# Ledger of designs, part 86: peptides against a protein of PDB entry 4Y8H

Target 1, 222 residues: chain A of PDB entry 4Y8H
Amino acid sequence: TTIVGVKFNNGVVIAADTRSTQGPIVADKNCAKLHRISPKIWCAGAGTAADTEAVTQLIGSNIELHSLYTSREPRVVSALQMLKQHLFKYQGHIGAYLIVAGVDPTGSHLFSIHAHGSTDVGYYLSLGSGSLAAMAVLESHWKQDLTKEEAIKLASDAIQAGIWNDLGSGSNVDVCVMEIGKDAEYLRNYLTPNVREEKQKSYKFPRGTTAVLKESIVNICD

## One batch from the design tools (peptide; made by RFdiffusion4, then SolubleMPNN)

Design b2_p25_1_s4 (from b2_p25_1, 11 letters changed)
Fold by OpenDDE base, seed 4:
Structure b2_p25_1_s4 (fold): chain B 222 residues (1-222), chain A 25 residues (1-25)
Amino acid sequence: as target 1 above (222 residues)
Amino acid sequence: SSVDLADEAAAETRARLAERGGSFE
């Protein structure tokens, strides 16, 4: 998995690859790793898919109840605290690594949470097996005062770095943009770099014919 | 809506993974 978050001038973007693996096996090519906690608070999950989904749903439900009770828009820090407390309670037995992002009345926020409940804050973050590849891109190209479009591009480029360099990452790029004063924009399969264009030429080779892609005749001098 | 799309994507993912069985990362 490669997941990233990037703050921009008026919000935050998160992105993820869509590969799911079971050990060395690619189990799914279009796994959704971006989860909605609330309408304007989203997370990207790495680690055990079931754990990431379960924890985000649980916190999402609690945040919704809290929002209804208080008649207030939920805050990212509230979601973060709930996630942190939950993960800490289970002391790393929940294999969830999350980038949590969103917008609320206090502004835009970007956090990460590890399975043991540790949290980080930053302008750009990456997690997952492809995190180093992603971080290399982020560190190289991040600047202050990114526009929405620049942030989407940066996040997408970072995910693609994971896709290309990490065996645990692959297929598509999903993006969620959370801009202050707007609804969240979930861009499922924002990039599909591996979609093979339908080969216009169906070479129906007879059974047993291997397509020779390249023939090199090397004169081996006896 | 983005919310509906996310819920659908999540549901589809769950369905595919459930069919395969096991733990996924």
Scores: peptide ipSAE 0.607, ipTM 0.939, DockQ to the pose 0.524
Fold by OpenDDE base, seed 1:
Structure b2_p25_1_s4 (fold): chain B 222 residues (1-222), chain A 25 residues (1-25)
Amino acid sequence: as target 1 above (222 residues)
Amino acid sequence: SSVDLADEAAAETRARLAERGGSFE
């Protein structure tokens, strides 16, 4: 898995690859690793697929109830706190590693959370087996005051680095853009770099097309 | 909508993972 988050001037973008694995085996090629906690708060998940989905759904439900009760838009820090408390309670038995991002009345936010409930903050983050490949791209090309388009490109380039260099990552790039004052933009299969181009040529040759250039007879009966 | 697309993608992912298993390592 390769998941990333990148802050830009007016929001935050998260991105993920789409490979599912069982050890060395590719189980599925087009899984969704971006999850909605609320309309404007999304996360990318690495680790146990079922755990990442279950925890994000649980926190999403609690955030919705809290939002309805308070008549307020949910905050990213509230979602982060709920995730942290839940993961800490289970002492790492929930195999969820998350990049949590969103926009709220206080601005744009980007966090990461590990299975034991530790949290980090940054302008760019990566997690998963492809995180080092992604981070190499992020550290090389990240700058202050990124535009939306520059942030989408940077995030997608970082995911592609994971896809090309990490065996745990592969297939497609999914993106979610959360811009202040706008609805979230979920871009499922934003890039499909491994789609084979249509075969331009037929490799069917007539019988006898291959010329025999050299024959050697080797007696193997010793 | 992005919400509908996300819900659909999540449902499809759950269905495939239920059949094949897998992790997001």
Scores: peptide ipSAE 0.508, ipTM 0.909, DockQ to the pose 0.746
Fold by OpenDDE base, seed 3:
Structure b2_p25_1_s4 (fold): chain B 222 residues (1-222), chain A 25 residues (1-25)
Amino acid sequence: as target 1 above (222 residues)
Amino acid sequence: SSVDLADEAAAETRARLAERGGSFE
């Protein structure tokens, strides 16, 4: 998995790959790893798929109830606190690693949460097995005062670095844009870089053949 | 809407994971 978050001048972008794995096997090619906590608060999840979904749904429900009770738009820091407290209670037994992002009346926010309940803050973040490949792109190309378009590009380039260099990452790029004063924009399959053109020849692979989804030959030697 | 698209994508993911299993490593 490769998940990223990038702040821009008027909001925040999160992005994810779409590969699911079961050990060395690609289980699915087009999973959704971006989850809605509230209309303007979203997260990207790495780790156990069931745990990431369950925890985000639980906190989403609690935030909705809290929003209804207070008659206020939910805050990203409230979601962060609820997630942190929940994960800490389970002492890392819930295999959820999250990038949490959103916009609220206090502005735009970007956080990460680890399974044991530790939290980080940044202008750009990456998690998952592809996080190092993504971080290399982010560290190289991040600048202050990014536009929305620059942030989407940077996030998608970072996810693609994970797709190309990490075995746990692959297939498509999903994006969610949360801009201040606007509705969240969920861009499912924003990039589909690995769409194999229908090969005219049906290669029936024998039973037991692992499909190589992408072969990238990088000439390392000049 | 983005909300409806997200809910649909989540439902599809749950259905596929229930059949095949998998993790987001």
Scores: peptide ipSAE 0.473, ipTM 0.896, DockQ to the pose 0.833
Fold by OpenDDE base, seed 5:
Structure b2_p25_1_s4 (fold): chain B 222 residues (1-222), chain A 25 residues (1-25)
Amino acid sequence: as target 1 above (222 residues)
Amino acid sequence: SSVDLADEAAAETRARLAERGGSFE
């Protein structure tokens, strides 16, 4: 997995790859790793897929109820605190690593949370097995006062670095843009870099090429 | 809407993971 967050001049963008793995195998190629906590608060998840979704849904439900009760827009720091407390309570047994981002009446925010409940803050963040590849791009190209378009490009380039260099990352790039004063913009499959063109090359073997005589599938039971 | 698209994508992901398993390593 490669997940990233990038702050820009008027908001925050998060992005993720779409690969799921089961050990050495690719389980699925087009999973969604971006989750909505509230309309303007989103997260990207790495770790146990079920845990990342379950924890974000739980906090999302509680935030929604709180927002309705108070008649106030939810705050990113409130979601962060609830996530932190929940993960800490379970002492790392919930395998959720999250980048939490959003906009609220106090501005734009970007945080990360580890499974044991530690939190970080930054203008750009990366998590997952592809985080080093992503961070190399972020460190090289991040600047202050990014535009929305520059931030989307930077985030997507960072995810692509994970896709190309990390075996745990792959397929597509999903993006969510949260700009102050606007609705969240979820860009599912914003990039699809690994769409193999149909092999146009018909390998016409010349007449006389040795026919495959026998195909045997041997189950190598280890 | 972005919300509807996200909910659909999440539901599809859950369905696929339930069948195949998987992690977001």
Scores: peptide ipSAE 0.505, ipTM 0.906, DockQ to the pose 0.817

Design b2_p25_2_s1 (from b2_p25_2, 14 letters changed)
Fold by OpenDDE base, seed 5:
Structure b2_p25_2_s1 (fold): chain B 222 residues (1-222), chain A 25 residues (1-25)
Amino acid sequence: as target 1 above (222 residues)
Amino acid sequence: SERLRELLERQNAVIAAEQAEAAAA
């Protein structure tokens, strides 16, 4: 698994690979590792996929109830605290690592959570078996005041580095963009590098521009 | 982390401002 988060000038991007493995076997080439906690708060999961999904669903339900009770938009820090407390309670039993990101009335946020409940804050983060390769890309190319497009590109390039350098990572790249004042944009299969699309016309993208081959915008309108 | 503390302080400030606006309305 490779998961990343990148802050930009007006929000945050998270991205993940889509490979699921069971030992030496690729069980699924299109596993979803980005999970919605709330409309504007998403997480990326690394480690045991089943544990990540179960935890994120539980916290999503609790955040929704909390939001309804308080009549307030969910806070990323609240999601972080709930996730941290849950992972700490089950220390050693839940093999989940998370990047938690989103936008709320206080701004844009990017956090990581380890299985033992430790948390980190950063402008860019990577987790998973491909995280070292991803981090090398992030450290080399991250700058202050990234645009949305630059952040999506950087996150996607970091995931691709993980895919190419880690057998546990691969297949497609999923992206979720959370921009202040906008709805979250979930880009499922934003990059499908293994899909041999027929060579349509060589748009000579300058070196480093990955062509968006297929964009499927799933508007999860609540 | 110092950053987490700053974020919590900012969150509390926004919550306080929202409460003040709601009380003034």
Scores: peptide ipSAE 0.014, ipTM 0.406, DockQ to the pose 0.017
Fold by OpenDDE base, seed 4:
Structure b2_p25_2_s1 (fold): chain B 222 residues (1-222), chain A 25 residues (1-25)
Amino acid sequence: as target 1 above (222 residues)
Amino acid sequence: SERLRELLERQNAVIAAEQAEAAAA
């Protein structure tokens, strides 16, 4: 699994790979790892898929009830607190780790939660088995005042780095964009690197030529 | 993290201000 979050000037982007593995076996090539807590608060889940889904659904329901009761848009920190408390209560027995992101009247937010309930905050985050490769991309290319498009690209590049460097990550890239003043934009299968785009050009490669489709030179800073 | 606490405090302050404004209207 590779999940990332990236803050930009007017919001936050989260992204995930879509590979689900059971040990050495790819169980699902198109697993959804991005989950909606509320319309403008999403999370990227990793670890035990069942645990992440159950937790996010529970918190989503509670946040919705709270929002209705208070007549207020949900706050990312409220979701974070509820998730943290829930995960902490189970003392890491829930194998879930999350990137939680969203927009609310107080701005844009990006957090991570570990299985044992610890939380972190940052402008960019990566989690999962491919997180090191993803983080290398993020560290190298993140800057202040990213545009939406730059953030989507950066997040996608980070996920791809995870995919290329981690057997547990792969298949497609899902993206969710949460921009202040807009509806969340869930981009399912934003990148489908394994979907052979119909060869618009029949490149007859001579026998022995490996078509390098996209060479992303990830400067792994040593 | 200290940063998270600061963020929470800032958000709580904003929420409190919004509530005060709504109550004054």
Scores: peptide ipSAE 0.012, ipTM 0.376, DockQ to the pose 0.018
Fold by OpenDDE base, seed 2:
Structure b2_p25_2_s1 (fold): chain B 222 residues (1-222), chain A 25 residues (1-25)
Amino acid sequence: as target 1 above (222 residues)
Amino acid sequence: SERLRELLERQNAVIAAEQAEAAAA
């Protein structure tokens, strides 16, 4: 699995590969890893797909109810908190890690949640078995004030890097764009790279360009 | 924790502003 999130000037993009593996076997070549929590809050799931889907559906339902009662648009931080609490409560039983992203009245947000309940915040994030390759692309090409189109491209390129460098990642690229003041745009199979043609495109990452810019690991336990 | 706190504070500020607008309406 490779999942990424990228903030841009007016929103956030998340992307995922569509390969699902069961051990060494590709179980599904077109698995959806992007899940809607609310109309403007989405997550990308890695780990156990079933766990991710179940968690996101539960939180989505709770957020919807809360939104209805409060007459307020859902907040990404509320989704984050609920997801974190749920993942923490079921430590060791839920093998899911998530990128949570969205837009709300407070702005655009991008978070990651690990199975043990830790959370990170950043302008760009990658998770999954292909995350290192994806992160190399993100670190190399991310800049402030990305346009929507640049962010989509960057996210998709990062996923592709994961696909090319990780056997656990592959097939197509799904993208979800959450722009402030707009509805979320879910782009299923945004890229359908032909596996055979991609093997010929050696993504030669220049040796040495892994500049770790800003890991803000927010250990909430401190 | 600090960044999450900042986000929560921003959220609370927005909520407060929304409540103030609703009370003024």
Scores: peptide ipSAE 0.005, ipTM 0.335, DockQ to the pose 0.020
Fold by OpenDDE base, seed 1:
Structure b2_p25_2_s1 (fold): chain B 222 residues (1-222), chain A 25 residues (1-25)
Amino acid sequence: as target 1 above (222 residues)
Amino acid sequence: SERLRELLERQNAVIAAEQAEAAAA
């Protein structure tokens, strides 16, 4: 997994690869790792995809109820606190770490949460098995006052670095853009660098090769 | 609900912290 967050002049971008692995096996090539907590607050998950989804849904439901009751827009720091408390409480069961990002009436925010409940704040962040390669790109190219387009490119380049340098990362790049005063823009499969054109190459297996009878792709991201 | 009260208290604490940070900057 490679997940990144990048702040820009008027918001925040998060991005993720779409590969899911179970040990040495690629379980899913198009796993969604970006999750909506609220319309303008999203997270990127690493670790166990199922745990990440379950946690984000729970927090999302609670944030929605709170927003309705208070007639206030959800705040990223509220989501962060709830996620942190939940992950800390269940640290023995949840192997998830997150980048949490969004926009609210107080501005744009970017945080990370580790499974043990620690949190970091930054203008750019990377997590996952490909995070070192991603961070090298971020550190090299991040600057203050990025435009939206520059931030999307930087985030995507960082994810691609993770894809190229980490066996646990790969396939496509998903992006979510959260800009102040706008709706969130979720760009599923923004880049598909590993989509080989389905060469409909009829692999005529030579006579005597064992036919692979069944390939079951278990979608672990649903 | 007790859960909603806890959420409200947490949000108020966050707001207070943000206000304190803004007042300190």
Scores: peptide ipSAE 0.014, ipTM 0.382, DockQ to the pose 0.018

Design b2_p25_2_s3 (from b2_p25_2, 10 letters changed)
Fold by OpenDDE base, seed 4:
Structure b2_p25_2_s3 (fold): chain B 222 residues (1-222), chain A 25 residues (1-25)
Amino acid sequence: as target 1 above (222 residues)
Amino acid sequence: SAELQRRLEEVQAVIAAELAEAAAA
């Protein structure tokens, strides 16, 4: 597993490989590792995929309830703390680590959370088995004032480096872009490693990029 | 519902704690 986050001039990008591995074996080549907490707050999950999804769904529900109650847009820091507390409380039972990213009225944010509850902040982050290879790419090519397109490319290149380092064969890259003042863009299967797309200066998002429209899941249980 | 109220209170408590920590830093 490899997950990355990259801040750009007007937002944040997160990306993940789509591999589900059971040990050295790829069990599924198309697992969603990006999870929506709220419309503009997403996370990339690593570790046990099932645990990551369950945690993010729970926090997502709580954040939505809070947003409704306060009539305020969700804050990334609120999601961060809830995730941190939950992961810390259940450390040893939940083998998950996360990159949490999003935009809110205070700006764009990028954090990581480890299963033991520690948090990091940065302009770029990588986690997972391929994180060292990914970080090498990030450190080599990151600069201040990245454009959206540059950040997407950088994140994707970093994930690819992680994929090649870990399995040596192709897995898809999922990307989520959260830009200030816009809806989040989820780019499923943004890159398939076997397609050396020529260095086209313009990233054409492949067919299947869905703008995540405002979905409110109001689970009002009595 | 009582459950909804409990969940809201829990969320509010977490957020309040975060804001307090951020203000103290």
Scores: peptide ipSAE 0.018, ipTM 0.458, DockQ to the pose 0.018; fails the geometry check
Fold by OpenDDE base, seed 2:
Structure b2_p25_2_s3 (fold): chain B 222 residues (1-222), chain A 25 residues (1-25)
Amino acid sequence: as target 1 above (222 residues)
Amino acid sequence: SAELQRRLEEVQAVIAAELAEAAAA
C-alpha cells in the first residue's frame, strides 16, 4: 500500500492506492483507503482496512460531538492526538500508520502517525510499502505554492510510483482535496491506470496463428 | 445520556491536553 499527502497553496491533498493486498497479491483493486474524520478532516490509512475505518469512525464521532458542544469547527490537531492516543493504546501491535490532513480555522495541516506513536509534520509525506518510491517523486517535484491541480497531480504521480515499485502494475488511486474555504472533494478512482480499455484491435491474424485474446500478464515477482 | 456526557468530557480533556502541548511547542 501507498499513501501520500501534499500541501498546496490553499489546502492539502491526500491520496491512496485502493489495493487490498495479501502479500504480493492484489485481492481487491477498488477498496477505499481514505476515511472521513470530519467534513474537512480526512485520513489515509494503511493496515487492516477494517481496523483503520473503525478507528477513524470512532474518532470522527467524538470530534463531531465536541464540535457540536463547543460550536467550533473541528481541528486537525485534535484528530491527530485522538488518533495517536488510540493507536498507541489499542494498536501497539498493529503496524497501522496514517496520514491525517485537513483544513480548520488555523489553516491547512498535514501529519503522519506511526503505530508506535510518533508523529511527523511536513509539506509532503508518504507511508506504506511504496513510500520510498513515492517520496522520491515528492522530493523531486514538490515546490512551494503548488496549485490545487499541481498538488493532485503530484500526489497521484507519487502513488503511481509506489504502486509500480510494489507490484509492477497499476491500481486505482483515490484522492481527497481539502481546500480552505471549500468543501472537501473526494475523488474516487481519480486514476484507474489498469482500466486498459482493451482496444479490441481486431488483428486479422493469418491462418494458423492462435489468437491470444487475453494476455493476463501476472507479474509474479519472484 | 450520562455516557455521552462522559465521552464528551474525555474528548474535551484530550483536546485540551493537545492544545496545551502544541502551545508549549
Scores: peptide ipSAE 0.016, ipTM 0.444, DockQ to the pose 0.018; fails the geometry check
Fold by OpenDDE base, seed 5:
Structure b2_p25_2_s3 (fold): chain B 222 residues (1-222), chain A 25 residues (1-25)
Amino acid sequence: as target 1 above (222 residues)
Amino acid sequence: SAELQRRLEEVQAVIAAELAEAAAA
């Protein structure tokens, strides 16, 4: 898995590869790793995708209730604190790493949370098995005052670097853009770098080889 | 860069202030 976040001039972008693996087996090639906490606060999950989703849904529900009660827009720092506390409480049971990002009345924010409860803040972040390769791209190409389009490109390039470095990571790239004063824009399957052209390799199987007829990929992500 | 570090510190200060406000609320 590779997840990244990038701040730009008027907001924040997060991106993730969409591959879910269980050991050497690709479980799902198109499982979303970006999760909505609130309309303008999203997270990217690394580690156990199911754990990340369950945690973010719980926090999202609590934030929504709080927002309704207070008549205030949710804040990214509130989401961060709640996630941090939850991950710390269940330390050793939840193997999740998160990038949390969003926009709120105080501006745009980008944070990371490690499973042991540590948090980082930055203009660009990467987590996951491909994070080193992703970070190399980010460090090389990040600049101040990125445009939205430049930030999307940078984030996607970083994810692709992570995918190429980690054979078990990524089939597609999902992107979420959170710009100040706008609705969040979720770009599912923004890039599909590992769409191997089904080279119809007419494998002339020698006489006697059973052709595997029907691969039904059952999408196990309900 | 020194400028990047300064901006990070500013963000950290904003976070601290927001957390303090949330605790006082």
Scores: peptide ipSAE 0.010, ipTM 0.371, DockQ to the pose 0.028
Fold by OpenDDE base, seed 3:
Order: sequence, then structure tokens, then C-alpha cells
Structure b2_p25_2_s3 (fold): chain B 222 residues (1-222), chain A 25 residues (1-25)
Amino acid sequence: as target 1 above (222 residues)
Amino acid sequence: SAELQRRLEEVQAVIAAELAEAAAA
């Protein structure tokens, strides 16, 4: 897994690879790792896809209820606190780490949460098995006052570095852009670097090559 | 208020069920 977050001049971008692995097997080549907590607060999850989705749905529901009760737009720090409390309660059972990002009336925010309950704050973050390669790209190319387009490119380049250097990361890149004063923009399959262009070379398999039987792609991300 | 409370209870029940399934696996 490779997940990243990048702040820009007017908001925050998060990105993730779409590969899910079960041991040495690629279980899903297009698993969504970006999850909506609220319309303007999203997270990128690493760990078991099922656990991350369940946690984010729970927190999303609680935030919605809290927002309705207070008649206020949800705050990223509220999501962060709820996620920390939940992950702390289930320490040792949930091996999830998250990047939490969003925009609220106080501005744009970018946080990470580790399974043991620690949190980091930064202008750019990377987590996952490909995080070292991603961080090398971020540290080399991050600057103050990034534009939206520069931040999307930087996040995507960082994810691609993770994909190329980590067997646990790969397939496609998903991106979510949260800009102040705008709706969140979720870009599923923003990049598909591993889509082998069908080389129009009709590989006429020579007579006698056993047809590789039905790849049942079990979508584990349903 | 009553509708919000009912929704809260429904969400809590879903959470409890999901947690129980995760603990049984």
C-alpha cells in the first residue's frame, strides 16, 4: 500500500494506489482506498480494506449526527479525534493506519493516524509499504504555495514511486481534491500506469498452448 | 430529537454487529 497527502495553496490532495494483496497474491487490482467521512473530509486507508471501510463508515455516521446536532459543518479535527478514539479502543486488533484530510470553516487540514494512536501533522505525508519511495519524491519536489494542479501531480508521482518500488502497492492511482470553497473532487483511476495497452499483436498462441482458464477476479472491495 | 435518537441507535446497532462479525472471524 502507498497513500499520500499534499497540502496546496487553497486546499489538500490525498491519493492512494488501488492494489490489494493477500499474502503473495494480488487479490484486487482496483480496490478503493480513499473513503468519504463527510462531503469535505476524506481519508486514505491502509490495512485490511474491510476494516478501513467499516471504521470510516462508523466515523462518517457519527460525524453526520454530530453535524446535525450542532448545526455546524464537520471539522477535520473532530474526525481525527473520533478515529483516534476508535483505533485506540481496538489496539492490537486493527492494524490500520490512515491519512485524514479535508477542508472546514477553519481551513485545510492534513493528518496521519497510526494504529498505536499517534498522530502527525504536516504539509505532506506518506504511509504504507511504499511510503519511503513516495516520501523521497515528496521531499524532493514539495514547495510552499503549490497550485492545485502541481499538488495533484506531486501526489500522483509519489504514489507511482511507491508502485514501482513496492510489490504491495500498484495498479491504478485514485485522487481526492478538497479545495476551500468548492466541492470535493474524487478522481477514481486518475492514473492507470499498469494498463498494458493491448498491444494489438494478436498473440496467436501456437496450437497446443493450454488456454489459461477463467481468472475469477473476486472483487474483495465489494 | 426522537428521530435523531432512533438514527443514533440504528447506527450503534450496525456498529455493534460489524464489530461482532469482525471479532468472530
Scores: peptide ipSAE 0.013, ipTM 0.371, DockQ to the pose 0.023

